# Designs tried in a protein design run: peptides against a protein of PDB entry 2AZE. Part 187

Target 1, 148 residues: chain A of PDB entry 2AZE
Amino acid sequence: AQECQNLEVERQRRLERIKQKQSQLQELILQQIAFKNLVQRNRHAEQQASRPPPPNSVIHLPFIIVNTSKKTVIDCSISNDKFEYLFNFDNTFEIHDDIEVLKRMGMACGLESGSCSAEDLKMARSLVPKALEPYVTEMAQGTVGGVF
Target 2, 101 residues: chain B of PDB entry 2AZE
Amino acid sequence: GRLEGLTQDLRQLQESEQQLDHLMNICTTQLRLLSEDTDSQRLAYVTCQDLRSIADPAEQMVMVIKAPPETQLQAVDSSENFQISLKSKQGPIDVFLCPEE

## One batch from the design tools (peptide; made by RFdiffusion4, then SolubleMPNN)

Design b1_p26_6_s1 (from b1_p26_6, 14 letters changed)
Fold by OpenDDE base, seed 1:
Structure b1_p26_6_s1 (fold): chain B 148 residues (1-148), chain C 101 residues (1-101), chain A 26 residues (1-26)
Amino acid sequence: as target 1 above (148 residues)
Amino acid sequence: as target 2 above (101 residues)
Amino acid sequence: KLTFTIHGKESIERFNKIKVTITSES
């Protein structure tokens, strides 16, 4: 009947929404772990050095990275007020946001790819609230979705 | 029969979604706490050495872009056109290169 | 073609509440 059809549409809508939220939660967890791990690393490093790094030697979040071959010729046009930039390359380039950089640095403990060592998983669990630890474990095992 | 089954499924999915929302709220709360912590903000940085692990300046040029919120970045990467366009509406954009080791 | 958008402080999905959205038309 029409009523059943309406409920089936709603069912599919909810399933899709849950799937989207699962993906969002996983990303949020990875970001939390990456950021906390980064802060922890830097705190330790500064303590060992007994001083903070020079201001011009670090890049604070957020940022974007562009990389290309050193042989690539780049032409750059900049507006007078620096509100607009135009870069022309003679070869391919790559763009990465800061989160991707942190992941590639290992700040997410390899959790993003399910390639956590025992030590990495221990670190990851220690960087989230207790309520999120089971989900971190599921992410590491590739069994996300079993709780719901 | 079918109607009752669908109704039960929807109730179960609602409970699952509520649990998921709860976990997301916990996670976003932690991120807000980090955002509000001055020491964490100060320590939220990477170095040029870190960036070399992503793209070694010995072989790759590494460009860093710092831009205000709502800045638009459009990139074209094709055989005939390689271009990046940056447009800010809220302030100047800062672009610099990471030095070689 | 890729497009990046840096969202403002209202975002709850990133540290410092700044989100970079990446879209591709490939």
Scores: peptide ipSAE 0.030, ipTM 0.862, DockQ to the pose 0.134
Fold by OpenDDE base, seed 5:
Structure b1_p26_6_s1 (fold): chain B 148 residues (1-148), chain C 101 residues (1-101), chain A 26 residues (1-26)
Amino acid sequence: as target 1 above (148 residues)
Amino acid sequence: as target 2 above (101 residues)
Amino acid sequence: KLTFTIHGKESIERFNKIKVTITSES
């Protein structure tokens, strides 16, 4: 009947919405873990050194990284007020946001790629509220959304 | 039957979505707390050594961009054109190089 | 052509929203 057809459409709509929310939640969890892990690392390092690092030796979040071969020729134009930049490269470049950098640093404990050791998973779980721990476990196992 | 099955599925999906919403609220709250913690923000940094682990400055030039919110970055990376454009409306953009060592 | 729009005042603040909007054009 038409009713069944309507419900099927609604079912698909809800499934897609849930999928989107799952993706958003996973990203937020990864960001939380990465950030807390970074802060924890730096706190420990500063405590051991009994001092903060020199101001010019660190880059605070947020930031963007651009890298290219050292052989790449770059022309840069900067406005007087530094509101506008234009870079022209003679070869390819890469752009990475700060979260991607943190993930590549291992700050997300490999959870983002499913490469999470037992110790990594333990760390990841310790960096989220208890209510989120089951979801972290599911992420590590690749079983998120298995109910659907 | 089909109708009964669909009805049950929708009910289960509703419950699942409510659970997701709850978890997202928890996560968002945690992130907000971190943003409000001055010490956490002070410690939210990477070093040049960290960046070298991503792209070795011996082989790659590593450029760091610090920009105000709502800054636009336009990038073209093709065989014909390699360009990055930055435009800020809220303040100056700071660009600097990560030293090789 | 890719366009990235940076959102949020602080790193963590960005996490509560879409931190970067990516638009591909051309």
Scores: peptide ipSAE 0.031, ipTM 0.861, DockQ to the pose 0.137
Fold by OpenDDE base, seed 3:
Structure b1_p26_6_s1 (fold): chain B 148 residues (1-148), chain C 101 residues (1-101), chain A 26 residues (1-26)
Amino acid sequence: as target 1 above (148 residues)
Amino acid sequence: as target 2 above (101 residues)
Amino acid sequence: KLTFTIHGKESIERFNKIKVTITSES
């Protein structure tokens, strides 16, 4: 009885660990798709324009954005060496990392929300190694969660 | 029996986790390759137009933060305190506004 | 209060590192 109880605890531990790794893998896949799609987009755009964009017109990864109402008053204190910043807002704000920005731009093909068209899914599959394609399909269908 | 069943389940879960680890290794390898490719990194950028598409500066002010690795960001967002603190140990931090137009 | 650590391009595998580094304070 005690042995069975111990094994049941171990079983539950492994199930939880697998669930965590599934979430991690999904996020990694989304990042890969988003990054590759972004690079592909920009490469194509530069080829069409026959020139790169002006240096001061682009924001290279990594970055973070902060957005708030245009009416929000912001007080900013900056150290002389610019090593430290302190922002005080009079209202709420939002913080988004570059990955979230890419997702909202559609760079992850809507896979993050399960809103993939047939074309989106095709694009997503084309941006990952063959071994990951089945998992991408499962993500699009919302069927991730099974045990291999 | 129950013991045999649990033992079998654990073996199956081990195999499943190994497959999952394999897929994760493939994925992380691809990401590392991207990070090491100079041309890809050159093309890994967004524009202010991209940012306007997700947060319209007509309604929202958008600040961009470019900071060295390991920069610490602390944020407080409550009814009594709205604050962001940035502390870098490896170099200066750049903060700029995304223009409305 | 939320605390983040910004990782550079060399840390493209950011999910795990960010998850570990993110802390909440009073």
Scores: peptide ipSAE 0.033, ipTM 0.862, DockQ to the pose 0.136
Fold by OpenDDE base, seed 2:
Parts: C-alpha cells; structure tokens; sequence
Structure b1_p26_6_s1 (fold): chain B 148 residues (1-148), chain C 101 residues (1-101), chain A 26 residues (1-26)
C-alpha cells in the first residue's frame, strides 16, 4: 500500500514535469522558427536593396515595447546613470516582448495559434531539423501531447 | 495488480520524457548555433515598419526599451494607477520612441 | 502588479540567452 502510494506520487510528479517540458519545447521550436525566418527575411531584403538598412532604422533583439494611445500623457523620471526609469501614465498601456512581436509579425508562421496554412507549415518545417518536423506537424494539428 | 500497473506507467513515462529531452537538446543546439553565428546576430532585428504593423503610431505611441540582462520591469495597470518601473543591475537602459510614418 | 524579469545567460529559452518572465505579485 505504501509502495503504491509512493509510486503514484512519483507518477504525478513525472506527468507534471513532462507537461512543463512539453510547453518549453513548443516555445523553443517557435523561437527557432521565428528567429530563422526573421534572419532569412532580412537577408533577402538587404540583398534586394543592395545595402544594409540605416543603423538607426533597425532594432536588434532583445527588446521590449510599450504602446499606449497617442493621447495618453506620460511622465518619465530617469536616474542620472540611467539605471532606473519611472513612467506614469494617465491611461492603460500594453507591454510586449520581442518574441511576441515576432509572432504577431507572422515569423512563427501562425504555428503558435493553430492558424498554420499549408504554405505556413511548409515554411515552418523547412526551418527546423528533420527530427523536429513531426513535432511541428503535431503543433499545427493541435495534437501535441496526445500520448500523455 | 495496482503495483504492476503503476510500475509499467512509470516506465512508459520515463521513455516519453527521454524522447522530449532528446528533442529539446536538438532544439537548444540549433538556438546556440544561431547565437554563435555573427551574420545571424547582425540580421536579428526588426524595423520601425514592423512595429507599426503591430501598433500603428498613427493611433498608438510605441516606446522601445533595450535593457541589460536581469533588468526588472514592474508594471501596474489599474483604474487608479498606471505605472512602469525599470531597474537595471548591470548597466544603463535605453528607451526611445518609434518614429511616425 | 506585474513584474517582467529579463534573465541572463543562464536562460536556455532564448537564442541570445535573454528571457523575459512575467510575474504577478498579487
């Protein structure tokens, strides 16, 4: 009885750990696809333009963006060494990290939301090693973790 | 019996986890390769046009924050208080606005 | 209250080893 109880606890622990790793793997795959797709896009764009973009026109990863209505009043306080910032808004705002921006740009091919067309899926598969292709397919179909 | 069933389940879960670990190792290796590739790092950027596609400056003000690792961002978004606090440990924080169209 | 933490090189979930984590302090 006690042995069975111990094994049941271990079973639940492993199931939870697998769930966590599954979500981490999905996020890692999305990042890989998004980054490779972004690099590919920019490489092609620079080749077509025959020059790199102006330095001040691009934002290298990593970054965070904050957006709010252009009518929102913002008060900003900055420390002398620029180690600390304080922003006060008179209305609501949104915060997005760079990965979320890439996803919204379509760099992850809609795989993150189950909105992956045949062409999107083809692109996504082409940006990962062969061993990851089946998992990408499962993500697109929403069948990841069916065995768990 | 119950013991035999649980033992079998644990073996199956172990195999499943090992498969996940293998796939994760492959994926992290690919990401490390990207991190180590100078050309890829040079090309890992977005443009102001990209940001406008997410939040149009015609309607939204877009602020960009570039901060060192371990920087903390605290945000309060309520009916009585709207605030963002940034605190860096390693270096200065850069904040700038995305230009309008 | 939400807190975003930019993790350093120890993070394995970003290609450049920087991760943003959202933490609720309520």
Amino acid sequence: as target 1 above (148 residues)
Amino acid sequence: as target 2 above (101 residues)
Amino acid sequence: KLTFTIHGKESIERFNKIKVTITSES
Scores: peptide ipSAE 0.040, ipTM 0.865, DockQ to the pose 0.140; fails the geometry check

Design b1_p26_6_s2 (from b1_p26_6, 10 letters changed)
Fold by OpenDDE base, seed 4:
Structure b1_p26_6_s2 (fold): chain B 148 residues (1-148), chain C 101 residues (1-101), chain A 26 residues (1-26)
Amino acid sequence: as target 1 above (148 residues)
Amino acid sequence: as target 2 above (101 residues)
Amino acid sequence: SLSFKIHGKESIERFNKIKITVTSES
């Protein structure tokens, strides 16, 4: 009885750890898909334009964006070496990292929300190694919660 | 019995975790390859138009932060304080505004 | 609830290794 109890505790611990790793893997897969899809988009765009965009017209990854009302007063303190920044806002703001931007751009093919069409899923699968394709399929179906 | 069942479950969970670890290694490797590919990195960018889809500069200002790896961003929210702190360990941080077209 | 919106993941799940920490009143 006590032995079974101990094993059940261990079982639960492992299940939670697996759940955490599943979440991490899903995010990594989404990043991979988003990055590769972004690269493809830009490659195609540059080919169509027959030239790269102006250097200061694009923002290379990685980056973070902060948006707020134009009326928001922002005070910024910067260290001498620019290693430290402190921003004070008098109103609310939003922070988005590059991955979030890519997701909202559709670069992850809607896989992040399990809302991808057949075409989106096909694209997503094409952007990962074969070994990851089954997991991409599970993500699209929302069935990742299972143990395999 | 119950003991045998639990023992079998634990073995299966171990195998599942090993599979996850393997998949994560594959994924990490792919990301590393992307980071090492010069052409991919050259093409890994967004435009101001892309950012406008997130927050239109016509209504909101968009500040872009270019931070080195291992940079820490801390956002503080209180009833009287809205604050963002950035701390880099590997180089200077660049901040600029995304202009409205 | 947060008085601001944050979208992103911590460094452990991020390839670009930017750590985001949120300290809020609620």
Scores: peptide ipSAE 0.033, ipTM 0.871, DockQ to the pose 0.623; fails the geometry check
Fold by OpenDDE base, seed 5:
Structure b1_p26_6_s2 (fold): chain B 148 residues (1-148), chain C 101 residues (1-101), chain A 26 residues (1-26)
Amino acid sequence: as target 1 above (148 residues)
Amino acid sequence: as target 2 above (101 residues)
Amino acid sequence: SLSFKIHGKESIERFNKIKITVTSES
């Protein structure tokens, strides 16, 4: 029955690979929604203001955020060419990438937590290609994880 | 039998994976399109107010890092060591602070 | 504590085809 055992191992390998791809797809979908929603927000805002914001008033993607207490002492070393940075903190810090920032801003419509409202879900669906809409629906319902 | 069942399962999983690959390709394509659209890139920004919603500069210092692709970020956060290391191979890294409101 | 949301094991795929490799320990 060695053949059957080999196939079972292969089955498990494929299942794990599918699981990984599902996770990756979900993240990519969230990024797509968040980015498009952000662009939409800003486009509308600029239209209302009838002008773009001042260049130094905005942070363009991509970026990473580091935050810590204002009381935290930070030592920074920078290479001459600015290719390398070293930060030493005397206390804990947090790191957030731009995607996380967008999610917390609600740009992913709450889909990331599977707790989006009907209106949020409608928005999310409108920001993806038709082929991805069913998957977005499943994400909202928390039903992702099975085989297709 | 057992062999037949497993064989069928594997075929079904293959079909499922192919469907996933298709969806992933669609999604990746959309992201590429966004990256190539100059108007979208121009509008892909957040404000300091947006960042304050994550960490209020009145209580927290907020440092922004803009790094080239493939930049390596190493972070250590323990009771004995708190460190962030950034290494870029494709260009300079820009770091700046968000001002308080 | 370190708070950093990362997809995958060591890296995340990002907007503008930017990939950042992150290694974290505590």
Scores: peptide ipSAE 0.038, ipTM 0.871, DockQ to the pose 0.295
Fold by OpenDDE base, seed 2:
Structure b1_p26_6_s2 (fold): chain B 148 residues (1-148), chain C 101 residues (1-101), chain A 26 residues (1-26)
Amino acid sequence: as target 1 above (148 residues)
Amino acid sequence: as target 2 above (101 residues)
Amino acid sequence: SLSFKIHGKESIERFNKIKITVTSES
């Protein structure tokens, strides 16, 4: 019947939306953990050093990273107002955002790749509100995605 | 029947989505609190040493891009061209190299 | 070739109040 067909379409729409939101929530959780962990690390480091790092020695979020071989030739064109940049490379390059950098630094405790030790999981849980802890546990176990 | 089953499924999915929305709101709130905390923002930084986890400056050059909101980055990958284009709407873009250690 | 990975635009914008749009062209 037409009514059943309409409801089936709606069901599929909702399932897809839930899937998208699950992905978004996981990313938000990872970012929260990574940021809080980064701040914690730096606070401790500055306390141990009894001073903040020199201003030119640190890179504040947000940022983008571009890397390529040291042998790669790069031509750069910049507009007068610096609103526009054009880079031409003679070989391949990589682009990474700040969140990816934090993940590779281990700031997300390996939760993003399922390589979360017991200590990593403990740290991750400590950096989120209580309501999010079960979801963090599911992420570590790779069991996220169930219909509740 | 089929209609009743679908109706029940939709209700269950609605409840699941509502729970998900609630968790997302909690998480978003936490991130907003971090963004509004001056001390946290001051401490939200990495060092060039940290960037070695991405690319070792001994083998790779590392370029850092600081851009204002709504900046567009276009990456071109073709047989003839390897290109990055940056276009900002709200202010100047800052680009610098991470020195070798 | 090039390699890049950009995380969720919406999540990044919410935290940093910036949006960097990456468009790949081949």
Scores: peptide ipSAE 0.033, ipTM 0.867, DockQ to the pose 0.378; fails the geometry check
Fold by OpenDDE base, seed 1:
Structure b1_p26_6_s2 (fold): chain B 148 residues (1-148), chain C 101 residues (1-101), chain A 26 residues (1-26)
Amino acid sequence: as target 1 above (148 residues)
Amino acid sequence: as target 2 above (101 residues)
Amino acid sequence: SLSFKIHGKESIERFNKIKITVTSES
């Protein structure tokens, strides 16, 4: 009885851990697709332009974005060595990391929401190793949730 | 019996987790390869047009933060306090605005 | 240009407390 109870606790522990790892894997896949797709897009654009963009016209990863209303007043305090910043806003703001930006740009092919077109899914599959293609398909279909 | 059933379930879950770990390792390896590829890193950038698609500077101010690794970001967004604090351990932080056009 | 700074390096060093009225370069 006690042994069975211990194993039941362990079973639940493993199930939860697997669920967490599934979420982590999905995020890793989305990041991989987004990064590769971004690189591909920019490579194509530079080829068409026959030159790279000016250094100060682009923002390289990694970065953070903060957006707020243009009417928002911001008070900024900066240390002399620029190691510390303090921003005080008089209204709400939003923070987005570079991954979130890439997702909203469509670089993850809509896979993050399971809203892939046939072409989006084809692109997504082409940007991952063969071993990950089945998982990408499952993500697009919303069938990720079972255990192997 | 119940014990044997649970034992078998645990073995199956362990195998499933190992397969999952394998896929994660493959994915992590690909990300490392991207980080080690100079050309890929050179091409890993966004433009002003890209940022406008996230938050239109006509209506929203877009501030970009470039910071060294391990920089801490603390944010408070409540009716009584709206604040962002940045603290770097490894170098200066760069902050700039995305132009409207 | 994405390199449009809120304030220049020299101004940041001299004035480490800044009130910013959001205006962006068009």
Scores: peptide ipSAE 0.017, ipTM 0.854, DockQ to the pose 0.029

Design b1_p26_6_s3 (from b1_p26_6, 10 letters changed)
Fold by OpenDDE base, seed 3:
Structure b1_p26_6_s3 (fold): chain B 148 residues (1-148), chain C 101 residues (1-101), chain A 26 residues (1-26)
Amino acid sequence: as target 1 above (148 residues)
Amino acid sequence: as target 2 above (101 residues)
Amino acid sequence: SLSFTIHGKQSIERFNKIKITVTSES
């Protein structure tokens, strides 16, 4: 009847909301792992070198990357206060945010693509609170949301 | 019946969502702690070598954009138009090229 | 090409609470 129909609509709404939250949680976990792993890497590297890297040799988060062919001609217009930029390219370009860069660097331990080795998974688990470890395991196995 | 089944499903979904919310709260708390840790922020960097692993400067130029929060990025990538527009409201934008190895 | 798909107005929120709005308007 109409009551059942209403509940079915509500059920679908809730399922969709849960799916969205699952995606958000996965991204948050990946960000946490990637960030902690990056910090850990750099801390270790600085300890090995017994000094921090030169200031001009590193790029602190946050940032965005734009890459294009070296042959691409780029015209750039910048406002006086540098609040506005306009880039015109004569060819295609790519945009990457810092999180994507970290993922491609392997900072998320391959968890983002489900390509975790045993060591990668161990590392990933070690970088999250205990309560999140089961979810990390599910992400690695590709079984997140199996109950829905 | 069907009504009872749906009612039960909704209760179960509510519990599942609450568990999910709890996990998200834990995760966001961790991220906030990291964002507030000065040492972590100091160590939150990549090198040009790292960027070369994403786009090799031998073939690609790599442009780095340091943008304040709430910056607008408008991008058009078509056969007839290739454009990026940046607009900031909270401060200057810094753009520089990653040097080739 | 773009590394991420832009559909109209897309918002990217980082873990450090930085939000960038990406648009494909022309």
Scores: peptide ipSAE 0.024, ipTM 0.856, DockQ to the pose 0.258
Fold by OpenDDE base, seed 1:
Structure b1_p26_6_s3 (fold): chain B 148 residues (1-148), chain C 101 residues (1-101), chain A 26 residues (1-26)
Amino acid sequence: as target 1 above (148 residues)
Amino acid sequence: as target 2 above (101 residues)
Amino acid sequence: SLSFTIHGKQSIERFNKIKITVTSES
């Protein structure tokens, strides 16, 4: 019946939406863990040094990085107001956002790849509210995928 | 029948989505709290040493881009063209290199 | 190459609610 067909379409729509939200939640959790861990690291470091780092020695989030071979020739054009940049490379390059950098730094405790040690998982759990701890555990186990 | 089954499925999916929304609200609340905490934002930084752990400046140059919100980044990386275009509408873009040790 | 997969024009949600729009071709 047409009614059943409509409901089946709606069912599929909702399933896809849930899947998207699940992915979004995982990313948000990773960001939360990464940022809190970063802040914790830096706080500890500054306490040990008894002073903050020099202003020009640190890069505050957000940022993007581009890396390429030192042999790569780069031509750069900049508008007068610095609102526009154009970079031309003679070879391949890589782009990484700040979240990717934090993940590679281990700030997300390896949770992004399900490669958490016991200590990593403990740290990850400690950096989220209690209500999110079960989800962190599921992420670490790779069992996220079921519908509540 | 089939209609009853589909109706029940939709109800269950609604409950599942509500649970997800609840968790997302908790998560976004934590992120908002972090964004509103001045001390946390002051401490939300990486060093050039951190970046060197991602891409060694001995072999790779590392360019850092600091841009205002809503900045557009267009990248082309092919055998025929290697290009990055940045366009900001809310202010100047800052680009600098991480020094090599 | 890119550290993340982007097809066409996409937006990246940031912790501090800053949006970065990326268009990539490779």
Scores: peptide ipSAE 0.043, ipTM 0.873, DockQ to the pose 0.236
Fold by OpenDDE base, seed 4:
Structure b1_p26_6_s3 (fold): chain B 148 residues (1-148), chain C 101 residues (1-101), chain A 26 residues (1-26)
Amino acid sequence: as target 1 above (148 residues)
Amino acid sequence: as target 2 above (101 residues)
Amino acid sequence: SLSFTIHGKQSIERFNKIKITVTSES
């Protein structure tokens, strides 16, 4: 029936919207965990050292990194106001944003890939509000999509 | 019947979406609070050692880009063209190298 | 090192409310 078809279209629309929101929420959760874990790590490190690191030895978020071979020739053009940069490389490069760096550092506890140990999961859960803990658990199990 | 089933599904999906919206609100609120916490922001940093775990400076040059919000990054990485373009509208972009140990 | 290719247009939301738009030209 036409009515059923209309409802099926609506169902699919809602499912897609939910999927998008799930992805957004998961990323935000990962960012929260990674950030809090980073802060916790650094706080502990500074406490152990009894001092903050030298100002020029750290990079505060946000940032992006570009890496390439040390042999790569890079030409950089900069606008007068430094609002525009143009980099030309003679070989391939890699780009990583700060969140990716944090994930690779393990700051997201492996939750980003659903590859967290029990201890990692415990840490991840401890870094989010109670209301988000069930979702973190689902992320760790890779079962978020199964709810819908 | 089919109609009843679909109707029930839509109700359940609505409930699920409401839950997601609620969770996102909680999460975004937490993130805002974190962004406004001075101590947290002071401690929100990585070291060159951290970056070496991503790209070893012994073999790779690591360039750090600090750009204002809403900065646009365009990248071309092909066999014949290797280019990165940055365009900021909210302030100057800072670029520096991570030193090698 | 690996080649990095950005596909399409991406908007990245940051925890500190910084948004970066990445556009691929390849």
Scores: peptide ipSAE 0.023, ipTM 0.860, DockQ to the pose 0.296
Fold by OpenDDE base, seed 5:
Structure b1_p26_6_s3 (fold): chain B 148 residues (1-148), chain C 101 residues (1-101), chain A 26 residues (1-26)
Amino acid sequence: as target 1 above (148 residues)
Amino acid sequence: as target 2 above (101 residues)
Amino acid sequence: SLSFTIHGKQSIERFNKIKITVTSES
């Protein structure tokens, strides 16, 4: 019946919306874990050193990095007000945002790839509110995606 | 019947989405708190050593881009064209190189 | 309040409320 068909369409729409929100939540959780873990690391390091690092020795978030072979020739054009940059490379390059850098540093405890040891998972859980812990567990197990 | 089943599914999906929304609110709240905490922001940094772990400057040039919110990055990476364009509307962009070891 | 939008790998919302939009051309 037409009514059933309409409901099926709505069902599919809702499922897709939930899927999108799940993806967003997972990314937000990873960001939260990564950021808190980074802050924790640096706090501990500064405590051990008994001083903050030199200002020019650190890069505060947010940032983006671009890497390419050291042999790559780069031409750069900058607007007068530095609002606009144009880079031309003679070879391939890579772009990584700060979140990706943090993930590769292990700040997300390997949760992003499902490569989460028991200790990593414990750390990850400790960096989120209690209400999010079950979801973190599901992420680690790769069981996220179901409707709950 | 089929109609009853679908109706029940939709109700269940609604409940599931509400739970999901709740979790998202919790998460966004945490992120907001992080953004508002001065000490956390002060400690939210990486070192050149960290970046070298991602791309070793001995082999790779590492360029760091600091840009204001809503900056647009356009990239073309093809055999005939390798280009990055940055456009900011809210302030100047800073670009610097991570030193080699 | 914090508003965020995530569209795959094309955009990212940061904890400090900074959003960067990446546009890839082919």
Scores: peptide ipSAE 0.024, ipTM 0.862, DockQ to the pose 0.116

